# Peptides against a protein of PDB entry 3S8F, part 118

Target 1, 157 residues: chain A of PDB entry 3S8F
Amino acid sequence: VLTLFVAVPSLMTAFTVAASLEFAGRLRGGRGLFGWIRALPWDNPAFVAPVLGLLGFIPGGAGGIVNASFTLDYVVHNTAWVPGHFHLQVASLVTLTAMGSLYWLLPNLTGKPISDAQRRLGLAVVWLWFLGMMIMAVGLHWAGLLNVPRRAYIAQV
Target 2, 166 residues: chain B of PDB entry 3S8F
Amino acid sequence: DEHKAHKAILAYEKGWLAFSLAMLFVFIALIAYTLATHTAGVIPAGKLERVDPTTVRQEGPWADPAQAVVQTGPNQYTVYVLAFAFGYQPNPIEVPQGAEIVFKITSPDVIHGFHVEGTNINVEVLPGEVSTVRYTFKRPGEYRIICNQYCGLGHQNMFGTIVVKE

## One batch from the design tools (peptide; made by RFdiffusion4, then SolubleMPNN)

Design b2_p15_8_s1 (from b2_p15_8, 6 letters changed)
Fold by OpenDDE base, seed 2:
Structure b2_p15_8_s1 (fold): chain B 157 residues (1-157), chain C 166 residues (1-166), chain A 15 residues (1-15)
Amino acid sequence: as target 1 above (157 residues)
Amino acid sequence: as target 2 above (166 residues)
Amino acid sequence: ALAEVLARLLELLSL
């Protein structure tokens, strides 16, 4: 009950963040239903990283509801599904947010801007990280649904 | 400027909140649909049954592996299983094909997992509590029991076998 | 059918 109770305000908060992104994009000249997305600063790893984290958080959050559900948890509990969920929440959202924070924090603390090479490398890192996490997450969730056990080196499939 | 910005923010928030509510209903509907069409049905929660883990090996239905499989009715059996560091008792567990099997699983030491490959049997086993799982094996053969809860240095090698006889 | 779905949902929500 507690997890599901928290799920509702969490969803509201997430969509409020999305509203802030839309506002920012429209202020930057974006128009239409999706034009505001293109107007966001996708050339800045400090922006891209946490946004990719948020995208990973969507299926992760949905999985959280599944994991908190009594009947559905019976299916997924202690299977590869669970680490798949964790990697979306921790290794995607938290980690990418931390990466993005560093791309803002370090220049701010040192007083020196990042070079263009560092910026491009940063973009490559966060996109590749996200891609890897999504591949792993899909694999783990799929394996979990096939009843591949967690914490075992042998699987039935 | 601040007033205009405030109005704009509110408009976007209202739109996204409406979308949020709509998605909430979609998610609920999807869950409902999944449950309604799921062929395995809902497994009811078992009654909480407790046992003394310090005496379970010496007294009671778990004490003798040779008497662990009990016929309770026509084509119905209860199997009293111990999960321990590091294995299962009895091992192998022998049951007839097509029989309704009620597994009564407990632990004398630490928390273990009881995951039977090829089945939906997947429960945690707690010392002092009895896990109850009902299953009917439709296919004869060997089914491996895997511990999927870390239980110590030998966890990775903790396996059992269920032999389903024709 | 609806009653069953609702019952399952209630169980899912631990209500």
Scores: peptide ipSAE 0.000, ipTM 0.746, DockQ to the pose 0.052
Fold by OpenDDE base, seed 5:
Structure b2_p15_8_s1 (fold): chain B 157 residues (1-157), chain C 166 residues (1-166), chain A 15 residues (1-15)
Amino acid sequence: as target 1 above (157 residues)
Amino acid sequence: as target 2 above (166 residues)
Amino acid sequence: ALAEVLARLLELLSL
């Protein structure tokens, strides 16, 4: 009940953010149904990181609804599925948002802009982090569906 | 200008709301697919039974592992299992193939897991409560019981065995 | 000690 209740405002927030991104992209010259996406500042790790976090949060949010379902939770509870969900939410969204925040915050606090090398390194870090997190998350969810238990070092499969 | 921008944002929000409705159906379909393909049956929730964890080792049906397996019918058994730090009792649990087994599982100490490999048996065991699980083993052999709830220093080594006899 | 290390690293990274 609680999870489903929280899901409503979360979805509202998610699509509000999406609307804001579309507006921003269009202000930057993007046109068409998808052209605004390309117009977003993908060269800035402070932008890319939290956006990637949001993308990872989408399947995580769906998983939250699954975990809150009586019948579906029976399938996934205390399996590797659960850590998979956690890593999408915490290690993806929260962590990438934190990373992105640092890429914006530190230059502003110190008054020193990041160098181009630092920018490129930042982009590499957040993309690699996202990629690795998605691989791990998919693996954990898959393993969970195969009834691999969490908190165990061995499994039948 | 502010109002103009606001109206523009609202237009985009309307589009995303439409998209959200479409995605809702996708998610429902995904849930349905998951339910249809990955459920090996639902263990029905029974009545919550309570026991005193401080005395469960000394008296009652869990006290003697030699008496843990009780035949309740021609092809029905009740098995009284203790999950404790760090193991299961009885161990091994011996049951016949094809019989309906009712596991009555409780703990004398802390919360444990009871996950039987090769089956859909996966429950948490709380001190003071009795977990009831029904299962029929169709294949003879050994089934490993794994504790999938952290219960202390020996958690990773907490295993049991169910031996299904022909 | 950790704060000092962090400060030094930030300095080295010109942050």
Scores: peptide ipSAE 0.012, ipTM 0.741, DockQ to the pose 0.010
Fold by OpenDDE base, seed 1:
Structure b2_p15_8_s1 (fold): chain B 157 residues (1-157), chain C 166 residues (1-166), chain A 15 residues (1-15)
Amino acid sequence: as target 1 above (157 residues)
Amino acid sequence: as target 2 above (166 residues)
Amino acid sequence: ALAEVLARLLELLSL
């Protein structure tokens, strides 16, 4: 049980980011318990992408606690659960953060802002990516709980 | 005012930190509850047993597949299994229904997996280490062994069979 | 596009 305290620094870091988002939203005029969320710049793919990555990271983090537990890891280890965890952490957070970074970096490097059409396309891309990743992740975790093996094309479920 | 902003930031950070800690305790509590109520599904940690992978095929209990199944007591057996590139030995593994089976699994070459369909048997097999799994098959039939750890070009075809006899 | 990015990067580094 004490091993699970390894999650403390990660959780602290994650929720300080959330705190920063709340503060930013409130600075942008958001009020109330959830009004700050709506006030965030959801029209900017450079913002939306990494935030969606963070959202995917939440269940991934919870899964990380499970995976780090000796007893619970027995249930999930080398099942489809593990790839589900990977896709949330890497293909969601890391990849979306990289995508979002490009939406900021390229305009900055070229000195030219992205067009409105490119902006809208970017938003569509990151949202669709996120949706697909969530569907896949849920499926993989579900399959893992059904004891579908990792790195195998066959299962008796 | 910078000072006012700083105080506000700290307040938000404290709130989210509290939430973070609360969630941590929730997760720990869930784990504790699961362990307390579902002990039958948890394989206890055993003693680490070591073996020389370079000689395991030549000497010892894994050397002869015909002698791999050893009766150790009334309705109790030990099965010495080799996972290798690319298969299992013995294959099939024949055991009686209702008997307590202790699998002693090791590898002479690389890391493999030992996943038995229809059971909760799922372990990695490391060269130089013996994996021990205890299980009782309640239903007769064939149970497929799947390698769920990449072990080379033939990994995808690495299967075994456990035959449970009445 | 890549050439433009590289050119701009070089410009920024030369500042």
Scores: peptide ipSAE 0.000, ipTM 0.767, DockQ to the pose 0.008; fails the geometry check
Fold by OpenDDE base, seed 3:
Structure b2_p15_8_s1 (fold): chain B 157 residues (1-157), chain C 166 residues (1-166), chain A 15 residues (1-15)
Amino acid sequence: as target 1 above (157 residues)
Amino acid sequence: as target 2 above (166 residues)
Amino acid sequence: ALAEVLARLLELLSL
């Protein structure tokens, strides 16, 4: 149980980012409990990508608690659950953050802004990636709970 | 004003941090409650036991697959299983329905998995250590053992069978 | 789908 305190620095970091997003949204005219979310720049793939990554990271973090639990790990260890967790943490958060960074970096390095068409394409890529990752992650977690083994091509289910 | 903005950001951060800490305590409480009131599907295991992987095939309870299933009580058996590249010994493992089975699993070579389909038996098998799993098969039939830890080129074909007899 | 996953988890935890 005391091992959960290891999560404190990560939670602090995550929620400071959330605080920054809330403040930014409010500066952009968002009001109320949720209005600040709508005010964020959802038309920018460089913004949307890492935010979607963060959204995927939330259930992944919860899964981290499960995986780190001595008792609960018996249920999920070496099942499809584990790859599901990884795809939320790495293939969603890290990858989407990298994608978002790229959408900022390339225009900055070249000195040329992206076209509207490129922007829309970028948004499509990011959202489709997120959707695919969420479908796969949910499927893997579900399969894991149904005793589908990791690193095996066959399963009873 | 940048200074005012900075102070505002700090206020939001404090709020979110307070929330995060509160959630941490909630998680701890939930885990404590779960452990106190539920088993969470725990597989009963024995204490840490070690064995010499270099001699386990030649001497001891794992050496003879014909002697791998040992009756230890009226309705209790111990099964000494070797997971190796690339299979299990004995294969098949034959046990009675309704008996309490204690699997003692080890490896003479590399790390393997021991995943029994249709059960909650799922452990890693380390050379030099003995994995202990207790299970009672309620239904007769064949249960496939799958290696779910990569162990080499033949990993994907590493299977065993447990035959539960009436 | 999420509800079903949660339900399955609760079942495994005997909740």
Scores: peptide ipSAE 0.013, ipTM 0.774, DockQ to the pose 0.231

Design b2_p15_8_s2 (from b2_p15_8, 6 letters changed)
Fold by OpenDDE base, seed 4:
Structure b2_p15_8_s2 (fold): chain B 157 residues (1-157), chain C 166 residues (1-166), chain A 15 residues (1-15)
Amino acid sequence: as target 1 above (157 residues)
Amino acid sequence: as target 2 above (166 residues)
Amino acid sequence: AAAAVAARLAELLSL
């Protein structure tokens, strides 16, 4: 029971970040229930990358609650579900946040802004990374639920 | 004004926090539901059985593979399984169809996995601890045991078989 | 695929 209490601060943090995004979007002129999303700077890979990481972190975080559950973990533990989970956490959130951070940091450190071509390329990279990660993650979670074992080169399915 | 901005942030946070709490309760409810309906025979960590991994091969119920399958009652068996680098014993594990099987699994060396394909049996096997799983095989045939915890150079080839006899 | 995962999970949870 106490293990699941970790979900409280985690969810609070996650949704506080969401609230910050909403506030930022509204400051940028977004209105309505969802209009603030469109107002966010989706043309900046330094912004898009970590946000996509956060989006991947949502199902990953939900999976974290599952994995931390004694009863639910019995279903998923050491199946393909687990690598599906941590690829969302590490290879999406952490990696995309790092990518986004570089898109911000390097121009600031060098004093040289990125070119428009570099910006567009950066957007393509982070979106493709996210897409591939989501496909892989969904596949791994699905395979895990089909009882595909982790750390085995063969499976029944 | 920072004060106005902070107030605005708080307004949005209230909604998101409410959603957060709702999701928390949903997940807790799912866990509770699973607990209420759980019949897989999993023993909680607080009831762990312990053994000495240094002697488990020499003495006790795991020492002789020929004595590993013990009938404990009508249509009830206990199977003492060793997971080791790199295999299982006994191998094959022979059990009757329809019998209630209690697997007592431990390791003499390193951590292994015990994943039985076609079943929900999937546990880690720790030296010094006994993993207990209760299962009834309803269908005869062969069930492959897979090690799904990396245990060394031969990990990928570490397989066993459960043979369920009619 | 997401729906399939959800459906499988529901099945496993007997929902």
Scores: peptide ipSAE 0.015, ipTM 0.774, DockQ to the pose 0.275
Fold by OpenDDE base, seed 1:
Structure b2_p15_8_s2 (fold): chain B 157 residues (1-157), chain C 166 residues (1-166), chain A 15 residues (1-15)
Amino acid sequence: as target 1 above (157 residues)
Amino acid sequence: as target 2 above (166 residues)
Amino acid sequence: AAAAVAARLAELLSL
């Protein structure tokens, strides 16, 4: 049971980042419970990408707690559930954060700002990536609960 | 201005930290509740049983597939299964319907999986260790064993069969 | 979808 304490640093980090986003949104003029979200720079792929990664990381983190649970892991371990989990963690958060970092870093290193066309393309890329990852993740988690095995090309269902 | 901003940030962090800790305890409580109320289907980890993977094929209960199924009591059996590259032994595994089956599974070579379709049997098989799974087949028929742990070139074709007889 | 997954999990765990 104490294994779940591993979640503490991750939760602390996640909510601290969320708090920073709220603070930033409020500084940009956002008001109310949700108005600060709209005030965030959603027109910048360097911002959108890592934030979408964070959103994907939420269910992934919850899944991590499930996977660390002795009784629940009995159900989900080595099923399609597990690939669903780490695709949220790695292919969503880590990958999108890396993508977002590049959208910030490259213009700074080259001294050349991205064009509007590049910006719009970047937004499309990160949103489509996120959407695809969410669809796949939901499918994999669902399949896992249907006892679809991991690392196998066939299943009873 | 910076001082006020820092105070605001700290307030938010304090709130979120409290929330995170609360949620952690909620999850722990849920797991504890599940442990307390779940009385069927979960096989807890038991005493670690170890074997020598280099000799398991030569001596002991896994050595002869013809003697792999051992009746240990009325309507109770122990089945000694080897998962190897790339298959299972014995294959098929023949057991009676309604009997309590204790699977003792190990590997002579690399890590394999033991996933039985239509059941909740799903364990990894480590060389040098014995995986123990208890199950009662209520329905007769064939149950496919799937290796769900990558074990080499023939992994995708590594299947076994459990035949449950009336 | 999330609710359906949760419901399925509850079913599997007999909750």
Scores: peptide ipSAE 0.012, ipTM 0.787, DockQ to the pose 0.222
Fold by OpenDDE base, seed 2:
Formats: structure tokens, sequence, C-alpha cells
Structure b2_p15_8_s2 (fold): chain B 157 residues (1-157), chain C 166 residues (1-166), chain A 15 residues (1-15)
């Protein structure tokens, strides 16, 4: 019930963030329907990480609405579907946001900029993390729909 | 120009909000699709029922596993199942193929799961409450019951069996 | 290993 109460406002907020990104991209010289995306600072892990988190949050948020639907309880509850949802919300969005925040926070706290090597490594980390999480999440959701149980080490499928 | 900037931002916001509204309908459609393709076979069969978990083993329909399977009508049965630390009673549960089975599941101790492999039967079992699930087994054979709610040190080994007879 | 991690963190935090 609570999830459904906040779902629509959360979506509105998310798309407001997207609007801000579009504005920023256009200010940076991006043009056209999608050109503003390319203009965003994809060379900065402090930017890339939370954005990837947001991308993972899209299916995760949709799944949250599904999981909150009582009619689907008999299907998805306590199956691998649920961990799949969690990994999108916590292990993707929250974790990637934390990673990105760290890349912003530490330089500001210490007054020292990150090295180019650290920047490149950071980009590699967040992209690989995102890729791995997406693979795992898709697998878990798929397994869940195949009725693989949560909190069990065996399954017939 | 601050006004110009704000006006531009509002335009982007309106566009994205319109998109969000469209996506809302997409998500609703996905939910509907999931329901249509994955929810067949399980029918809720009753309202919330309460029992005393402290006496459920001593008196009532769950007390005797030999009497757990009750024929309630032509090709219709009620099965009174206990989920406990760490197993199920009766075990095995024997039911005929093609019969409508109403499972009445409760727990004398802690919360357990009741997940029947090969079916979409999947409920949590709470002490003091009776979980009711209606199902018809169309194929004979053995169906494993798995506990998918952590219930203690023996949780991972908590299994049962439903034997569907021809 | 723990000491090495601590030292690295101290370095990163300019301690």
Amino acid sequence: as target 1 above (157 residues)
Amino acid sequence: as target 2 above (166 residues)
Amino acid sequence: AAAAVAARLAELLSL
C-alpha cells in the first residue's frame, strides 16, 4: 500500500531529474532529441555511477510496483524474483550512488583532485559493476518467474 | 535571462512528465501480462482463519496426521498441513490426481514457507493463522515442498513431499 | 593487510 502511494510521486521525481540532465546536456552543447545525452560528462565516474544507478532503478522501480501488487504475491513472493529486485535497488542504485558520491566527496574533503589513473579505474569499476548487476538481476528475475525459490539452495528447474 | 532559463526547464519537465505518464500505462500492461501468464492454478479459498498455535498439535484437524486428508466432496479434499521446525506433516501428503485440493496450512512454532515445486503454490505460514490454498494436480507424481522463509538452523533442510496418485 | 588498508585510507584522506 505504501509503495503504491509513493510510486507516482517517485516517478515524477525521477523524470524531473531526467529533465535536469537534459537541460545540463543542452547547456553543454548537446542538440537534438538525444544529443544532449552525449554531451553529459561521461568521463567522470562521479557522474556516471549515479546515472547508471538510475538506469538500473527503472526496471527496479517497475518491479517494486509489481511486488507491491497483492495479486502477484502468489507468483513472485519468496522467489528469486525478489532478490533480483533488491539487487537493482540496493546493489545497483544505492551502491553506485555511493560510489559516485565517493568520487565527488573525497576530492572535496581533501582538497586534492583525483589522478587520471584513479578516474579511469573508477570508470571501469562502475561500468563493470553495472554490467554485472544487470546480468545478475535479469537472471534472478528470470529464475523467479520459473518459480525458483528464495532462501533455498535447490530447485527443480 | 533567468526567466528564459526557467521557461526552458519547464518545457523539458512537461515533456518528461508526459513520457512518464505514457510509461505508467506500459507498466500496467506489463503487470497485466504477468498476471495473465503466470497466475493460473492457484485460487484463494477463504478468508483469514485463526488457530491457537499452542494447542494445534493436540486438538483439532491438524492433531492427527493420519486424518489430515479429508474428503469433503466428490473429487474434493481438504488437507490439513502443519509446517514446523523442521518439516511438514503429514509427510508425504497423498492426494488423488485431478481432485480439487484445499490446503489448510498452519504452524505450531515459527513462520515457515510452503512452496510446492512444479506449481505456483507459494505461501507463508504464520503461527496462529491458517493459510488456505486451492489447487488441482493434473499430473501424477511427486511434488517437493520447500520452505522459503527462514525459520532457524534447520531451515535449509526443511522439505516435504506431495504424492499425487492416479 | 588491515594495516596496509588503513595506511592507504589515511593517505587518501591526507591524514
Scores: peptide ipSAE 0.000, ipTM 0.753, DockQ to the pose 0.010
Fold by OpenDDE base, seed 3:
Structure b2_p15_8_s2 (fold): chain B 157 residues (1-157), chain C 166 residues (1-166), chain A 15 residues (1-15)
Amino acid sequence: as target 1 above (157 residues)
Amino acid sequence: as target 2 above (166 residues)
Amino acid sequence: AAAAVAARLAELLSL
């Protein structure tokens, strides 16, 4: 019971970040229920990368609750489900945040802004990374539910 | 206008709080759905049972693989299984179809996995602890046991077999 | 989600 209460601070943080994004989008001229999303700087890979990471973190967080549940953990533990969860939390949120940070950090450290071509390439990289990661994560979760074992080269299915 | 900005922020917070509550119910529903459709049901946690890993090979019910399968009732068996580097004992495990099997699994060395293909049997095996799993095989045939917890250089080749006889 | 990402990728690549 107490274990699941750990989710409360995490959710508070997540919704605070979301509120900040909405406020920022509205300051940039976004209107309506969803117009603020379009107003965010989607042309900047330093912004897009961590936001995509946040999107991947949402189902990952839900999976965290599943993994922390005694009865459900019996189903998913040491199956491909667990690596699927990891790839959403680490290889999506953490990795994409690192990528986004790099797109900001390098230009600032060198004093040289990235070219338009580099910017477009950066956008392609983070979107392709996110797409590939989501496909792999869904596949791993699905395989886990089909009882594909973790840390094994062979499976019945 | 700071007052206007404050009201706007409160509206955003209220919206996201409402969303959070909605998502809470979604998560609960997903848990319930998963429990209902992707498992045979709730398996109660067993009582903690301990064993000395340093003597488990020399004395006790795990010592002799020929005595590992014990009939405890007309259609009930207890199977004492060792998971070790790198295999399972006994191997194969022979049990009758339709019988209630209680697996008592432990390790003399390191942590291993006990994952039986074609079943929902999937537990970690810790030295010094006994894992208990109850299962009834409805179909005859061979069921492969896979180690799904890294246990050393031979981990990838650590397999066992359960033979269910008609 | 996959469709949305694909659409964004298409936009980025001017498809």
Scores: peptide ipSAE 0.017, ipTM 0.770, DockQ to the pose 0.020

